# Peptides against a protein of PDB entry 4U39, part 120

Target 1, 302 residues: chain A of PDB entry 4U39
Amino acid sequence: SIKVIGVGGGGNNAVNRMIENEVQGVEYIAVNTDAQALNLSKAEVKMQIGAKLTRGLGAGANPEVGKKAAEESKEQIEEALKGADMVFVTAGMGGGTGTGAAPVIAQIAKDLGALTVGVVTRPFTFEGRKRQLQAAGGISAMKEAVDTLIVIPNDRILEIVDKNTPMLEAFREADNVLRQGVQGISDLIATPGLINLDFADVKTIMSNKGSALMGIGIATGENRAAEAAKKAISSPLLEAAIDGAQGVLMNITGGTNLSLYEVQEAADIVASASDQDVNMIFGSVINENLKDEIVVTVIATG

## One batch from the design tools (peptide; made by RFdiffusion4, then SolubleMPNN)

Design b2_p20_7_s1 (from b2_p20_7, 9 letters changed)
Fold by OpenDDE base, seed 2:
Structure b2_p20_7_s1 (fold): chain B 302 residues (1-302), chain A 20 residues (1-20)
Amino acid sequence: as target 1 above (302 residues)
Amino acid sequence: MIKVLLVGTKEEVLAALRAL
């Protein structure tokens, strides 16, 4: 089974966005120290952590409280994760619960033998230096606790949105990018295809790879597949080029008019931008809600 | 090595293949 765990406020917002977009074949778990915030989750499984420590009042933006809250609730987390083949741990770094608890939850998942993928955000620079420093510590702890860690630099989201974008919309876009990172992988595994993906192939690309890069490209029109692929490999979300990546997961999502030619053209662009010996898993997904749009998601590992 | 997978319902994948 595939489990997605949203940890703290940002992680739970991302999980809510995944549920609203009907991401298939995954079980959702919401984790928080704040009982009131947890009640707003759309997840079927809601877990309050650190009930003795925090009394449901949250972590007070302290990562050490988030860490201790997850440690207090270790047995409950283990039971909720038991039997998962893959675990996504999603969180906004820089807060109390997400920053402190997400590494503990990830380590629990990994110790249970699940393929453990972190999908996390760095705070925006405007959230202040304290959050940025807390996020750096949380990201460092996540790297040790996961098989693959995708880090979304929120400041790079400001390069892909209009300059007049309200702060609330910038946070919603961060939640959407977290969704795309999870969905881009989960669709390759959980969606029934004509060609089944062996979970062993995913393990080969994602196990003990450390940091991964994620790029997203969206385009319309006659060259939409090539344009979307070029945008994905040059995405502002990429902290580096993908040319050294030994593993690539690519998802191309289009409407019912997505052609195999477009799919091949996009795959060739991404493969040509990758290492010569790249192991690429490529999936094509049809979304009837997409008209003329193609969305390419690239996750580069190694 | 590139492993190309068509992922989606049988109907969705057949629709994409027909859109060639």
Scores: peptide ipSAE 0.067, ipTM 0.654, DockQ to the pose 0.110
Fold by OpenDDE base, seed 1:
Parts: structure tokens; sequence; C-alpha cells
Structure b2_p20_7_s1 (fold): chain B 302 residues (1-302), chain A 20 residues (1-20)
């Protein structure tokens, strides 16, 4: 089974966005120290952590409170994660609960033998230096607790959106990028393939890989597949080029008019940009809501 | 959905993609 755990406010917003976009084949768990915020989750499973420590009032933007809250609730987290083959841990880094609890939850998932994938954001620079420093500590702790860690640099979202984009919309885009990271991988596992792509193949590419890079490309028109693939491999979300990545996960999503030729063309571009020795998994998804758009998601590991 | 795993050299991966 695949489980997605949203940890703290940002992680729970991302989980809500995943549920709203009907991401299939995953179980959703919302984790928070704030009982009021947790009640707003759309997840089927809602877990309040650190009830004795916090009394449901949240972590006060302190990662040590988030950590201790997850430690207090370890047995409940273990029970909620039991029998998962794969666990996604999603959080907005820089806050109290997400930053402190996400590494603890990730370690619990890993200790249970699940393939543990972190999908987290760095805060925007405008959220201030304290958030950035807390996020850096949380990301460092996540690296030790996961098999693969996807870090989304929120400041790079500002390079792909209009300069007049409202702050609230930039946060929604960060939640959407978190969704794309989880969905891009989960769709590759949860949906039946033409070739026997099993969970062991994904495990080979993602186990003990440390930090992963994520690129997204969106395009329309006659060359939309090639353009979306080129945008994905040159995405501002990539802190480095994918040249040298030995593991690649690619998802191509299009409308009902997505052709096999477009899938091949996009996959050829991504493979051509990868290392000389590559383990590449790609999948295509039909989403009727995309009409003429193609979305390419690339996750590079190794 | 189409799923393909491609493993090998860049040339082998590109050749496999072109053979699909």
Amino acid sequence: as target 1 above (302 residues)
Amino acid sequence: MIKVLLVGTKEEVLAALRAL
C-alpha cells in the first residue's frame, strides 16, 4: 500500500490539494499538533500528535515541539503506517510541526521497512531568516530519515509565475508542486502498466538515494510534448541539471488526445538529457481536465 | 496509462524508446 502523510499546516494543505485533484491509489493521513487546523483536513485519517505536550494548540513555530510531539505519538504513528510498502512524507519546512515532526515520522516509516520519500518545501525568502534556518535543520534531519528527499525551493516558484502573483497564490502553487511530486511517483506505482513495472523497480531507483531534483514543464500546441519535456529538464525548480542523474522518474500527463508519439517524444528528450547509464521509469496519465495541455514531471535521483 | 522501465546505457535507453 502507498500512504501519504501531510505533516503540519503546509503538509496538510498539500494533502488537501492531492485529494481535490483526485490522486488515486494512495491512503491519506493528516498529522498536526494544532487540533483546529487538523479538523480542516480532507484526509480520511486524521492524527493529532503531542496532545499532552501541546494541548492541541500547535507547536508555536518551534521544531523541537514538533519533534517531541511526534515522539510522544510514536506508537500511534507506527500503527497508522503499519503495512505500507511506500510512505510519502510531505511538509512545508520552516514551521514548528512540519519541520520537527516530519523527520520523526519519516524515520518511523523507514524503520517499518517502507520505501520512505520526503516531498518538502523550503520557505520563501520573504518568510524570513528564522524560517529558512529552521527549514535547513529540518531538511538535514529529513535526509537521514528518508530513502529519497525531494526539496522544492519555493523561491524558484516565483521564477515560473507572474511577478504580480499574490502571496496567497504563490503558496497555492507550492502546494500544487508538492502534489505534482507525490502524484508523479504514485501514478507510476498505483496505475497498471503495459510492462511489468513492479514496486521493486521503483525501490531500486529510490532506495537510499538521498536528495532528488524535481522539474516540471507545461506546454500546449503542436510541439507541446517536446516543449513540456524541455521545460521540465530546464525547470527553475531544478537546482542543478539532470545530466549525471542515474535514476529518472518521468510522468507525462495530458488530455484524452495525448498520443503515444507525444509520450515517446517527451521520454526521448528526458532520456537524452540524463546520464549515460540511466535507470528510467516513465508513465503517461490521461487527465480530461488538461484539454490541450501536457504536463511533464521529472524526478532525478542519484 | 503506459509504463515503461528503461535500464541501460543512454544509447540503449534511446534505442528502446525508439522501438516502442
Scores: peptide ipSAE 0.024, ipTM 0.625, DockQ to the pose 0.477
Fold by OpenDDE base, seed 4:
Structure b2_p20_7_s1 (fold): chain B 302 residues (1-302), chain A 20 residues (1-20)
Amino acid sequence: as target 1 above (302 residues)
Amino acid sequence: MIKVLLVGTKEEVLAALRAL
């Protein structure tokens, strides 16, 4: 089974966005120290952590409180994650709960023998230096606790969106990028294809790989597949080119009009931008909500 | 409804694309 665990406010917003977009084949778990925020989760499983420590009042933006809250609730986290083959841990770094609890939850998932993937955001620079420093500590702890860690730099989202984008929409776009990172991988595993991936192949590409990079490209029109693929491999979300990656996960998502030719054209572009000896996993997904859009997601590991 | 058209390794996908 695949489990997605949203940790703290940002992680729970991302999980809500995944549920709203009907991401299939995954179980959703919402974790928070704030009981009121947790009640707003759309997840089937809702877990309040650190109830004795915090009394449901949240972590006060302190990562040490988030860490201790997850440690207090270790047995409940173990029971919720039990029997998962794969666990996605999603969080916004820089806060109290997400920064402190996500590494503890990731370690619990890994100790249970699940393939553990972190999908986390760095805070925007405008959220201040304290949040950036807290996020750096949380990201370091996540890197030790996971098999693969995708770090989304929120400042790079501001390069993709209009400069006049309201702050609330920039946070919604961060939640959407977290969704795309989880969905880009989960759709490859959880959705039956014409060729089913062995979960062993995914483990080979993602186990103990450390930091991964994610690129996203979206396009419409006659050359939409090639344009989306080119945008994905040159995405502002990529901190480096994909040419040095040991593994590449590629998802091509389109509407009901997605052609085999478009799928091949996009795959050839990403394969040509990758190392010749790269282990590539490829998937194509039909999403009726995209209509004329193609979305290419590339995750580079190693 | 999400439908996966093709999911596999590069070799499996290329083999399936050649068989269509």
Scores: peptide ipSAE 0.021, ipTM 0.620, DockQ to the pose 0.435
Fold by OpenDDE base, seed 3:
Structure b2_p20_7_s1 (fold): chain B 302 residues (1-302), chain A 20 residues (1-20)
Amino acid sequence: as target 1 above (302 residues)
Amino acid sequence: MIKVLLVGTKEEVLAALRAL
């Protein structure tokens, strides 16, 4: 089974966005120290952590309170994650609960023998230096606790949206990028294919790989597949080129009019930008909600 | 929902896509 655990405010917003976009084949868990915020979750499983420590009033933007809250609730987290083959841990770094609790939850998932993938954001520069420093500590702790860690630099989202975008819309786009990172992988595993992906192949590419990079490309029109693939491999979300990656996961998602030619063209572009000895997982998904759009997601590991 | 999943080396993935 695949479980997605949203940790703190940003992680829970990302989980809500996944549920709203009908991401299939995953179980959703919302974790928070704030009981009022947790009640707004759409997840089937809602877990309040650190109830004795925080009394449901949240972590006060302190990562040490978030950490201690997860440690207090360890047995409850273990029971909720039990029997998962794969666990996605999603959080916004720089806050109290997400920064402190997400590494503890990730370690619990890994100790249970699940393939543990972190999908987290760095805060925007406008959230201030304190948030950036807290996020750096949380990301370092996540790297040791996961098999693969995808880090989304929120400031790079401002390169793909209008610079006049309201702060609330910039946060919604960060939640959407977290969704795309989880869905880009989960759709490869959870959706039946013409060729069955063995979960062992996913483990080979994602186990003990450390930091991973994610690129996203979206396009429409006659050359939409090639354009989306080129946008994905040159995405502002990529902190480096994908040519040095030991593993690549590629998802191409289109509407019912997605052709095999478009799939081949996009895969050839991503493969040509990758190392010769790269282990690649490629998947194509039909989403009936996509009319003329193609979305290419690339995750580079190793 | 038609999903094409291909797993392998770059060469294996490209060869499998050409064979479909």
Scores: peptide ipSAE 0.052, ipTM 0.683, DockQ to the pose 0.827

Design b2_p20_7_s2 (from b2_p20_7, 9 letters changed)
Fold by OpenDDE base, seed 4:
Structure b2_p20_7_s2 (fold): chain B 302 residues (1-302), chain A 20 residues (1-20)
Amino acid sequence: as target 1 above (302 residues)
Amino acid sequence: MIKVLLVGTKEEVLEALRAL
């Protein structure tokens, strides 16, 4: 089974966004130290961690409290993760619960033998230096605890949204990018295709790869497939080019009018931007909600 | 409703696309 764990406020908002977008074939778990915030989760499984430590009042933006809360609740986390083949750990880094608990939860998933993927955000620079420093420590701890870590730099989201975008919408876009990172991978595994992907191939690309880069491209119109693919490989979310990546995961999502030609055109663009010896996993998905849009997601590992 | 058209390795996908 595939499990998605939202850890703390940002992780739980991302999980809510995944549920609202009907991300299929995954089980959702919401984890928080704040009992009131946890009650707002749409996840089927809701886990309060560190109930003795925090009394449900949250981690007070302290990562050490988040860490100790997950350690206190280790047995509950183990039981919730038991039998997972793959675990996504999603969090907003820089806070108390997400920063401290997500690495502990990821390590528990890995110790259970699940393929463990972190999908996390760096805070916006405007959230202040303290959050950036806490996030750096949490990201370092996540890197040791996961097989693959996707880090979304929130400041790069400001390059893809309008300059007049309200702060609340910038956070919603961060939740959406977290969704796209999880969904881009989970759709390749959890959704039956014309060709079924072997989970062994996913393990080959994602096991012990450390940091991964994520690019997203969205386009409409006549050249939408090529435009979306070009936007994905040149995405502001990519901290480096995808050239030299040992592995690439590509998802092409379109409406009911997505053609095989568009799929091929987008795949050829991403493949041509990748190393010649790259291990590439490809999938194409129809989403009726996209209408005339094409979304290309590229995840580069290694 | 999400429907996967093709899922597989680059080689498998290219082979399937050539068979269509």
Scores: peptide ipSAE 0.024, ipTM 0.641, DockQ to the pose 0.424
Fold by OpenDDE base, seed 2:
Structure b2_p20_7_s2 (fold): chain B 302 residues (1-302), chain A 20 residues (1-20)
Amino acid sequence: as target 1 above (302 residues)
Amino acid sequence: MIKVLLVGTKEEVLEALRAL
């Protein structure tokens, strides 16, 4: 089974976005120290952590409170994660709960033998230096606790959106990028394909790989596949080129008019930008809601 | 090594293949 755990406010917003976009084949768990915020989750499983420590009033933007809250609730977290083959831990880093609790939850998942993938954001620079410093500590702790860690630098989202984009929309785009990171992997595993993916192949590409890079490209029109693939490999979300990556997960999602030629063209572009000895898992997904759009997601590991 | 997977319902994948 695949479990997605949203940790704290940002993680829970991302999980809500995943549920709203009908991401299939995953179980959703919302985790928070704030009981009022947790009630707004759309997840089937809602877990309040650190009830004794915080009394449901949240972590006060203190990562040490978030950590201790997860430690207090360890047995409850273990029971919720039991029997998962894969666990996604999603959080907005820089806050109290997400920064402190996400590494503890990830370690619990890993200790249970699940393939543990972190998908987290760095705060925007406008959220202030304190959040950036707290996020750096949380990301460092996540690297030790996960098999693969995707870090989304929120400031790079500002390079792909209009300069007039309201602050609230920039946060929604961060939630959407978190969704794309989870969905781009989960669709390859959880969606029944014509060719079954062996979960052992996913483990080979994602186990003990440390930090991963994520690129996204979206395009329409006659060259949409090539354009989407080129945008993905040159994405501002990529902190480095993918040419040194030992593993690549590629998802091509399109409407019912997605051709095999478009699929091949996009795959060839990503493969040509990757190492010669790259282990690539490539999947194509049909989503009727995309109409004329193609979305290419690239996750580079190693 | 590249493993190409067509992921989606059989109907969706067959429809995409027909749109070739």
Scores: peptide ipSAE 0.030, ipTM 0.610, DockQ to the pose 0.109
Fold by OpenDDE base, seed 3:
Structure b2_p20_7_s2 (fold): chain B 302 residues (1-302), chain A 20 residues (1-20)
Amino acid sequence: as target 1 above (302 residues)
Amino acid sequence: MIKVLLVGTKEEVLEALRAL
């Protein structure tokens, strides 16, 4: 089974966004130290951590409280994650619960033998230096606790959106990018297809790879496939080029009008930008909710 | 939802795509 665990406010917002977008074939778990915030989760499984430590009042923006809350609730987390083949741990770094608890939860998932993928955000620069420093510590701890860590630099989202985008919309876009990172991988595994992916191939590409890069491209119109692929490999979310990656996961998602030619064109662009010896997992997905849009997601590992 | 998956090296993926 595939489990997505949202940790703290940002992780729970991302999980809510995944549920609202009908991301299929995954089980959702919401984790928080704040009982009131946890009640707003749409996840089937809701877990309050550190109930003795925090009394449900949250972590007070302290990562050490988030860490201790997950440690207090270790047995409950183990039981909730038991039997998962893959675990996505999603969180906004820089807060108390997400920053402190997400590495502990990731380690629990890994110790259970699940393929453990972190999908986390760095805070925007406008959230202040304290959040950036807390996020750096949480990201370092996540890197040691996961098989693959996707880090989304929120400041790069401001390069994709209009410069006049309100702060609230920038946070919604961060939640959407977290969704795209999880969904881009989960759709490759969980969605029934004409050709089933061997989960062993996913493990080969994602196990013990450390930091991964994610690029997203969206386009419409006649050249939409090529444009989406070019945008994905040149995405502001990529901190480096994909040419040195040992593994690449590519998802092309389109509407019912997605052609085989468009799929081939997009895949050829991404493959041509990758190393010759790259292990590539490619998938195409038809999403009936997409009109004329093509979405290309590229995840580079190694 | 229809899914097509190709797994392999860059060359294997490109060859498989060309064979479709």
Scores: peptide ipSAE 0.026, ipTM 0.632, DockQ to the pose 0.843
Fold by OpenDDE base, seed 1:
Structure b2_p20_7_s2 (fold): chain B 302 residues (1-302), chain A 20 residues (1-20)
Amino acid sequence: as target 1 above (302 residues)
Amino acid sequence: MIKVLLVGTKEEVLEALRAL
């Protein structure tokens, strides 16, 4: 089974965005120290952590409180994650609960023998130096606790959105990029295909790989497949080129009009930008909601 | 739903794509 665990406010917003976008074949778990914020989750499983420590009042933007809250609730987290083959841990880094609890939850998932993937954001620079420093500590702890860690640099979202984009929309786009990172992988595994992906192949590419990079490309029109693929491999979300990666996961998502030719064209572009000795997983997914859009997600590991 | 999953090296994936 695949489980997605949203940790703290940002992680729970991302999980809500995944549920709203009908990300299928995954179980959703919302974790928070704030009981009021947790009640707003759309997840089927809602877990309040650190009830004795915090009394449901949240972590007060302190990562050590988030950490201790997850440690207090370890047995409940273990029970909720038990029997998962794969666990996505999603959080906004820089806060109290997400920053402190996400590494603890990830370690619990890993200790249970699940393939543990972190999908987290760095805060925007405008959220201030304290959040950036807290996020750096949380990301470091997360890297040790996961098999693969996708870090989304929120400041790079400002390069792909309009300059007049309201701050609230920039946060919503960060939640959407978190969704795309989880969905880009989960759709490869959870969606039935013409060729079934062996979960062993996913483990080979994602196990103990440390940091991963994610690129996203979206396009419409006649050359939409090629344009989406080119945008994905040159995405501002990529802190480096994908040519040195040991593994690449590619998802091509389109509407009901997605052709085999478009899948091939996009895959050829991503493969051509990748190392010759890279292990590649390619998947195509039909999403009726995309109509004329093609979305290419590239995740580079190693 | 046309899910084509190709797993392999770059060469294996490109060869499999050309065979489709």
Scores: peptide ipSAE 0.114, ipTM 0.749, DockQ to the pose 0.793

Design b2_p20_7_s3 (from b2_p20_7, 10 letters changed)
Fold by OpenDDE base, seed 3:
Formats: sequence, C-alpha cells, structure tokens
Structure b2_p20_7_s3 (fold): chain B 302 residues (1-302), chain A 20 residues (1-20)
Amino acid sequence: as target 1 above (302 residues)
Amino acid sequence: MIKVLLVGTKEEVLAALRAM
C-alpha cells in the first residue's frame, strides 16, 4: 500500500490539494499539532500529535516542539504507517510542526521497512531568514531519515508564475508542486500500465538515493509533448542538470487524445538529456480532465 | 489511468518505445 502523510500546515494543504485533484491509489494521513487546523483536513485519517505538549495549540513556529510532539506520538504514528510499502512524507519546511515532526515521521516509516520519500518545500525568501535557517536544519534531518528527498525551492516557483502573483497564490502553487511531486510517482505505481511496474524497480531507483531533483513542464499545441519535455528538463525547479542522475522517473500525463508518437517524442528528449547508464522508469497517464495540455514530470535521483 | 509503463535502462526504454 502507498501512504501519503502531510505534516503541519503546508503538508496538510498539499494533501488537501491531492484529494481535490483525485490522486488515486493512495491513503491520506494528516498530521498536525494544531487541532483547529487539523479539522480542516480532507484526509480520512487525522492525527493530532503532541497533545500533552501543545494542548492542540500548535508548535509556535518552533521545530523542537514539532520534533517532541512527533516523539510523544511515536506509537500512534507507527500504527498509522504499519503495512505501508511506500510512504510519502510531505511538509513545508521552516515552520514548527512540519520542520520538526516530518524527519521523525520519516524515520518511523523507514524503520517500519517502507520505501520513504520526502517531498518538501524550502520557504520563500520573503518568509524571512529565521524560516530559511529552520528549513535548512529540517532538510538536513529529512535527508538522513528518508530513502529519497525531493526539495522544492519555493523561490523558483516565482520564475514560472507572474512576479506580481499574490502571496496566497504563490503558496497555492507551492502546494500544487508538492502534489505534482507525489502524484508523478504514485501514478506510476498505483495505476495499471501496459507493462506492470514491479515495486522492486521503484526500490532500485529510489532506495538510499538521498537528494532528488524534480522538473515539471506543461505545454499545449502541435508540439506540446516535445515542448513539455524540454520545459521539464530545463525547469527552474531543477537545481542542477539531470545528466548526472543514476535514476530517472518520468511521467507524461495528457488527455484522451495523447498519442503514442507524443509519448515517444517526450521520452526520447528526457532520455537524451540523461546519463547513458541511467535507470529509467517511464509512465504515460491519461487524465480526462486534461483537454489539450500535456504535463511532463521528471524526477532525477542519485 | 496509465496507458504505457516502461522500466529499464535508457536504451531498453527507448528500444521498447520504438517497438510499439
């Protein structure tokens, strides 16, 4: 089974966005120290952590309170994650709960023998230096606690949206990028393909790989597949080129009109930009909600 | 729903896509 655990405010917003976009084949868990914020979750499983420590009033933007809250609730987290083959841990780094609790939850998932994938954001520069420093500590702790860690630099989202985008919309786009990171992987595993993906192949590409990079490309029109693939491999979300990666996961998502030619063209572009000895997982997904758009997601590991 | 799923080396994936 695949479980997605949203940790703190940003992680829970991302989980809500996944549920709203009908991401299939995953179980959703919302974790928070703030009981009022947790009640707004759409997840089937809602877990308040650190109830004795925080009394449901949240972590006060302190990562040490978030950490201690997860440690207090360890047995409850273990029971909620039990029997998962794969666990996605999603959080916005720089806050109290997400920064402190997400590494503890990730370690619990890994100790249970699940393939543990972190999908987290760095805060925007406008959130201030304190948030950036807290996020750096949380990301370092996540790297040791996961098999693969995808880090989304929120400031790079401002390169793909209008610079005049309101702060609230920039946060919604960060939640959407977290969704795309989880869905880009989960769709490859949870949905039947023309060739069955063995979960062992996913483990080979994602186990003990450390930091991973994610690129996203979206396009429309006659050359939409090639354009989306080129945008994905040159995405502002990529902190480096994908040519040094030991593993690549590629998802191409389109409407019912997605052709085999478009799939082949996009895959050839991403493969051509990758190392010669790269291990690839490639998937093509039909989403009936996409009319003329193609979305290419690339995750580079190793 | 997945339409096509392929796993392998870069060369294997490209070869499989060309054979479809």
Scores: peptide ipSAE 0.029, ipTM 0.641, DockQ to the pose 0.908
Fold by OpenDDE base, seed 2:
Structure b2_p20_7_s3 (fold): chain B 302 residues (1-302), chain A 20 residues (1-20)
Amino acid sequence: as target 1 above (302 residues)
Amino acid sequence: MIKVLLVGTKEEVLAALRAM
């Protein structure tokens, strides 16, 4: 089974966005130290951690409280994760619960033998230096606790949105990018295909790979596939080029009018931009809610 | 939902794409 765990406020917002977009074939778990915030989750499984430590009042933006809250609730986390083949741990780094608890939850998943993928955000620079420093510590702890860690630099989201984008919309876009990172991988596994993916192939590309890069491209019109692929491999979310990656996961998602030619064109662009010795998993997904849009997601590992 | 999956090396993926 595939489990997605949203940890703290940002992780739970991302999980809510995944549920709203009907991401299929995954089980959702919401984790928080704040009982009131946890009640707003759309996840089927809601777990309050650190109930004795925090009394449901949250972590007070302290990562050490988030860590201790997850440690207090270790047995409950283990039971909720038991039997998962893959675990996504999603969080906004820089806060108390997400920063402190996400590495502990990830380590629990890994110790249970699940393929453990972190999908996390760095705070925006405007959230202040304290959050940035806390996020750096949380990301360092996540790297040790996961098989693959996707880090979304929120400041790079400001390069892909309009300059007049309200602050609230920038946070919603961060939640959407977290969704795309999880969905881009989960659709490759959980969606029934013409060709079955062996979960062993996913493990080969994602196990013990450390940091991964994610690029996203969206386009419409006659050249939409090529444009979306070019945008994905040149995405501002990529902190480096994908040409040095040992593994690439590519998802192309389109409407019912997605052609085989468009799929080939997009995949050829991404493969051509990748290393010669790259292990590639390519998947094409039909989403009936997409009209003329094509979405290309590229995840580079190694 | 239609899913096409290609798994392999870059060369295998490119060869499979060209064969479609």
Scores: peptide ipSAE 0.034, ipTM 0.682, DockQ to the pose 0.821
Fold by OpenDDE base, seed 5:
Structure b2_p20_7_s3 (fold): chain B 302 residues (1-302), chain A 20 residues (1-20)
Amino acid sequence: as target 1 above (302 residues)
Amino acid sequence: MIKVLLVGTKEEVLAALRAM
């Protein structure tokens, strides 16, 4: 089974966004130290951590409180993650609960033998230096606790949205990018294709790879497949080119009019931008909610 | 409803695409 665990406010917002977009084949778990915020989760499983430590009042933006809250609730987290083959741990780094608890939860998932993938954000520069420093510590701890860590630099989201985008919409776009990172991988595994991917092949690409890069490309029109693929491999979310990656996961999502030619064209572009010896996994998904859009997600590991 | 068309390695999917 695949489990997605949202940790703290940012992780729970991302999980809510995944549920609203009907991401299939995954079980959703919401974790928080704030009982009031946790009640607003759309997840089926809701877990309050650190009830003795915090009394449900949250972590006070302190990562050490988030860490201790997860440690207090270890047995409950173990029971909630039990029997997962894969665990996505999603969080907004820089806060108290997400930054402190997400590495502990990731380690619990890994110790249970699940393929553990972190999908986390770095805070925007405008959230201030304290959040950036807390995020750096949380990302370092996540890197040790996961098999693969996707880090989304929120400041790079400002390069793909309009300059006049309100701050609240920039946070919603960060939640959407977290969704795209989880969905881009989960759709490759959770949904039967014409070619069934062995979970062993996913493990080969994602196990103990450390930091991964994610690129997203969206396009419409006659050359939409090629444009979406080119945008994905040159995405502002990529901190480096994908040419040196040991593994690449690609998802091509389109509407009911997605052609086999468009899938091939997009796959050939990403494959040509990758190393010749790269382990490449790709899938194509039909989303009936997409009209004329193609979305290409590329995750580069190694 | 999400429908996966093709999921596999580059080689497997390219082989399937060529066989269609």
Scores: peptide ipSAE 0.021, ipTM 0.561, DockQ to the pose 0.437
Fold by OpenDDE base, seed 4:
Structure b2_p20_7_s3 (fold): chain B 302 residues (1-302), chain A 20 residues (1-20)
Amino acid sequence: as target 1 above (302 residues)
Amino acid sequence: MIKVLLVGTKEEVLAALRAM
């Protein structure tokens, strides 16, 4: 089974966005120290952590409180994650709960023998230096606790959106990028295809790989597949080129008019930008909501 | 709604695509 665990405010907003977009084949778990925020989760499983420590009042933006809250609730986290083959841990770094609890939850998932993937955000620079420093500590702890860690730099989202984008919409776009990172991988495993991936192949590409990079490209029109693939491999979300990656996961999502030729064209562009010896997994997904859009997601590991 | 997925290794997918 695949489990997605949203940790703290940002992680729970991302999980709500995944549920609203009908991401299939995954179980959703919401974790928070704030009981009121947790009640707003759309997840089927809701877990309050650190009830004795915090009394449901949240972590006060302190990562040490988030860490201790997850440690207090270790047995409940173990029971909720039990029997998962894969666990996605999603969080906004820089806060109390997400920064402190996500590494503890990731370690619990890994100790249970699940393939553990972190999908986390760095805070925007405008959220202040304290949040950036807290996020750096949380990201370091996540890197030790996971098999693969995708870090989304929120400041790079501001390069993709209009400069006049309201702050609330920039946070919604961060939640959407977290969704795309989880869905880009989960769709490859959880959705029945014409060819099913062995979960062993995904383990080979993602186990103990450390930091991963994610690129996203969206396009419309006659050359939409090639344009979306080129945008994905040159995405502002990529901190480096994909040419040195040991593994690549590619998802090509289109409407009901997605052609085999478009899938091949997009796959060839990403493969040509990758190392010759790269292990590539790719999938194509039909989503009726995209109509004339193609979305290419590339995750580079190693 | 996801209706169709082609998932595989590069070789498996290229093989399936050639068989269609």
Scores: peptide ipSAE 0.024, ipTM 0.607, DockQ to the pose 0.382

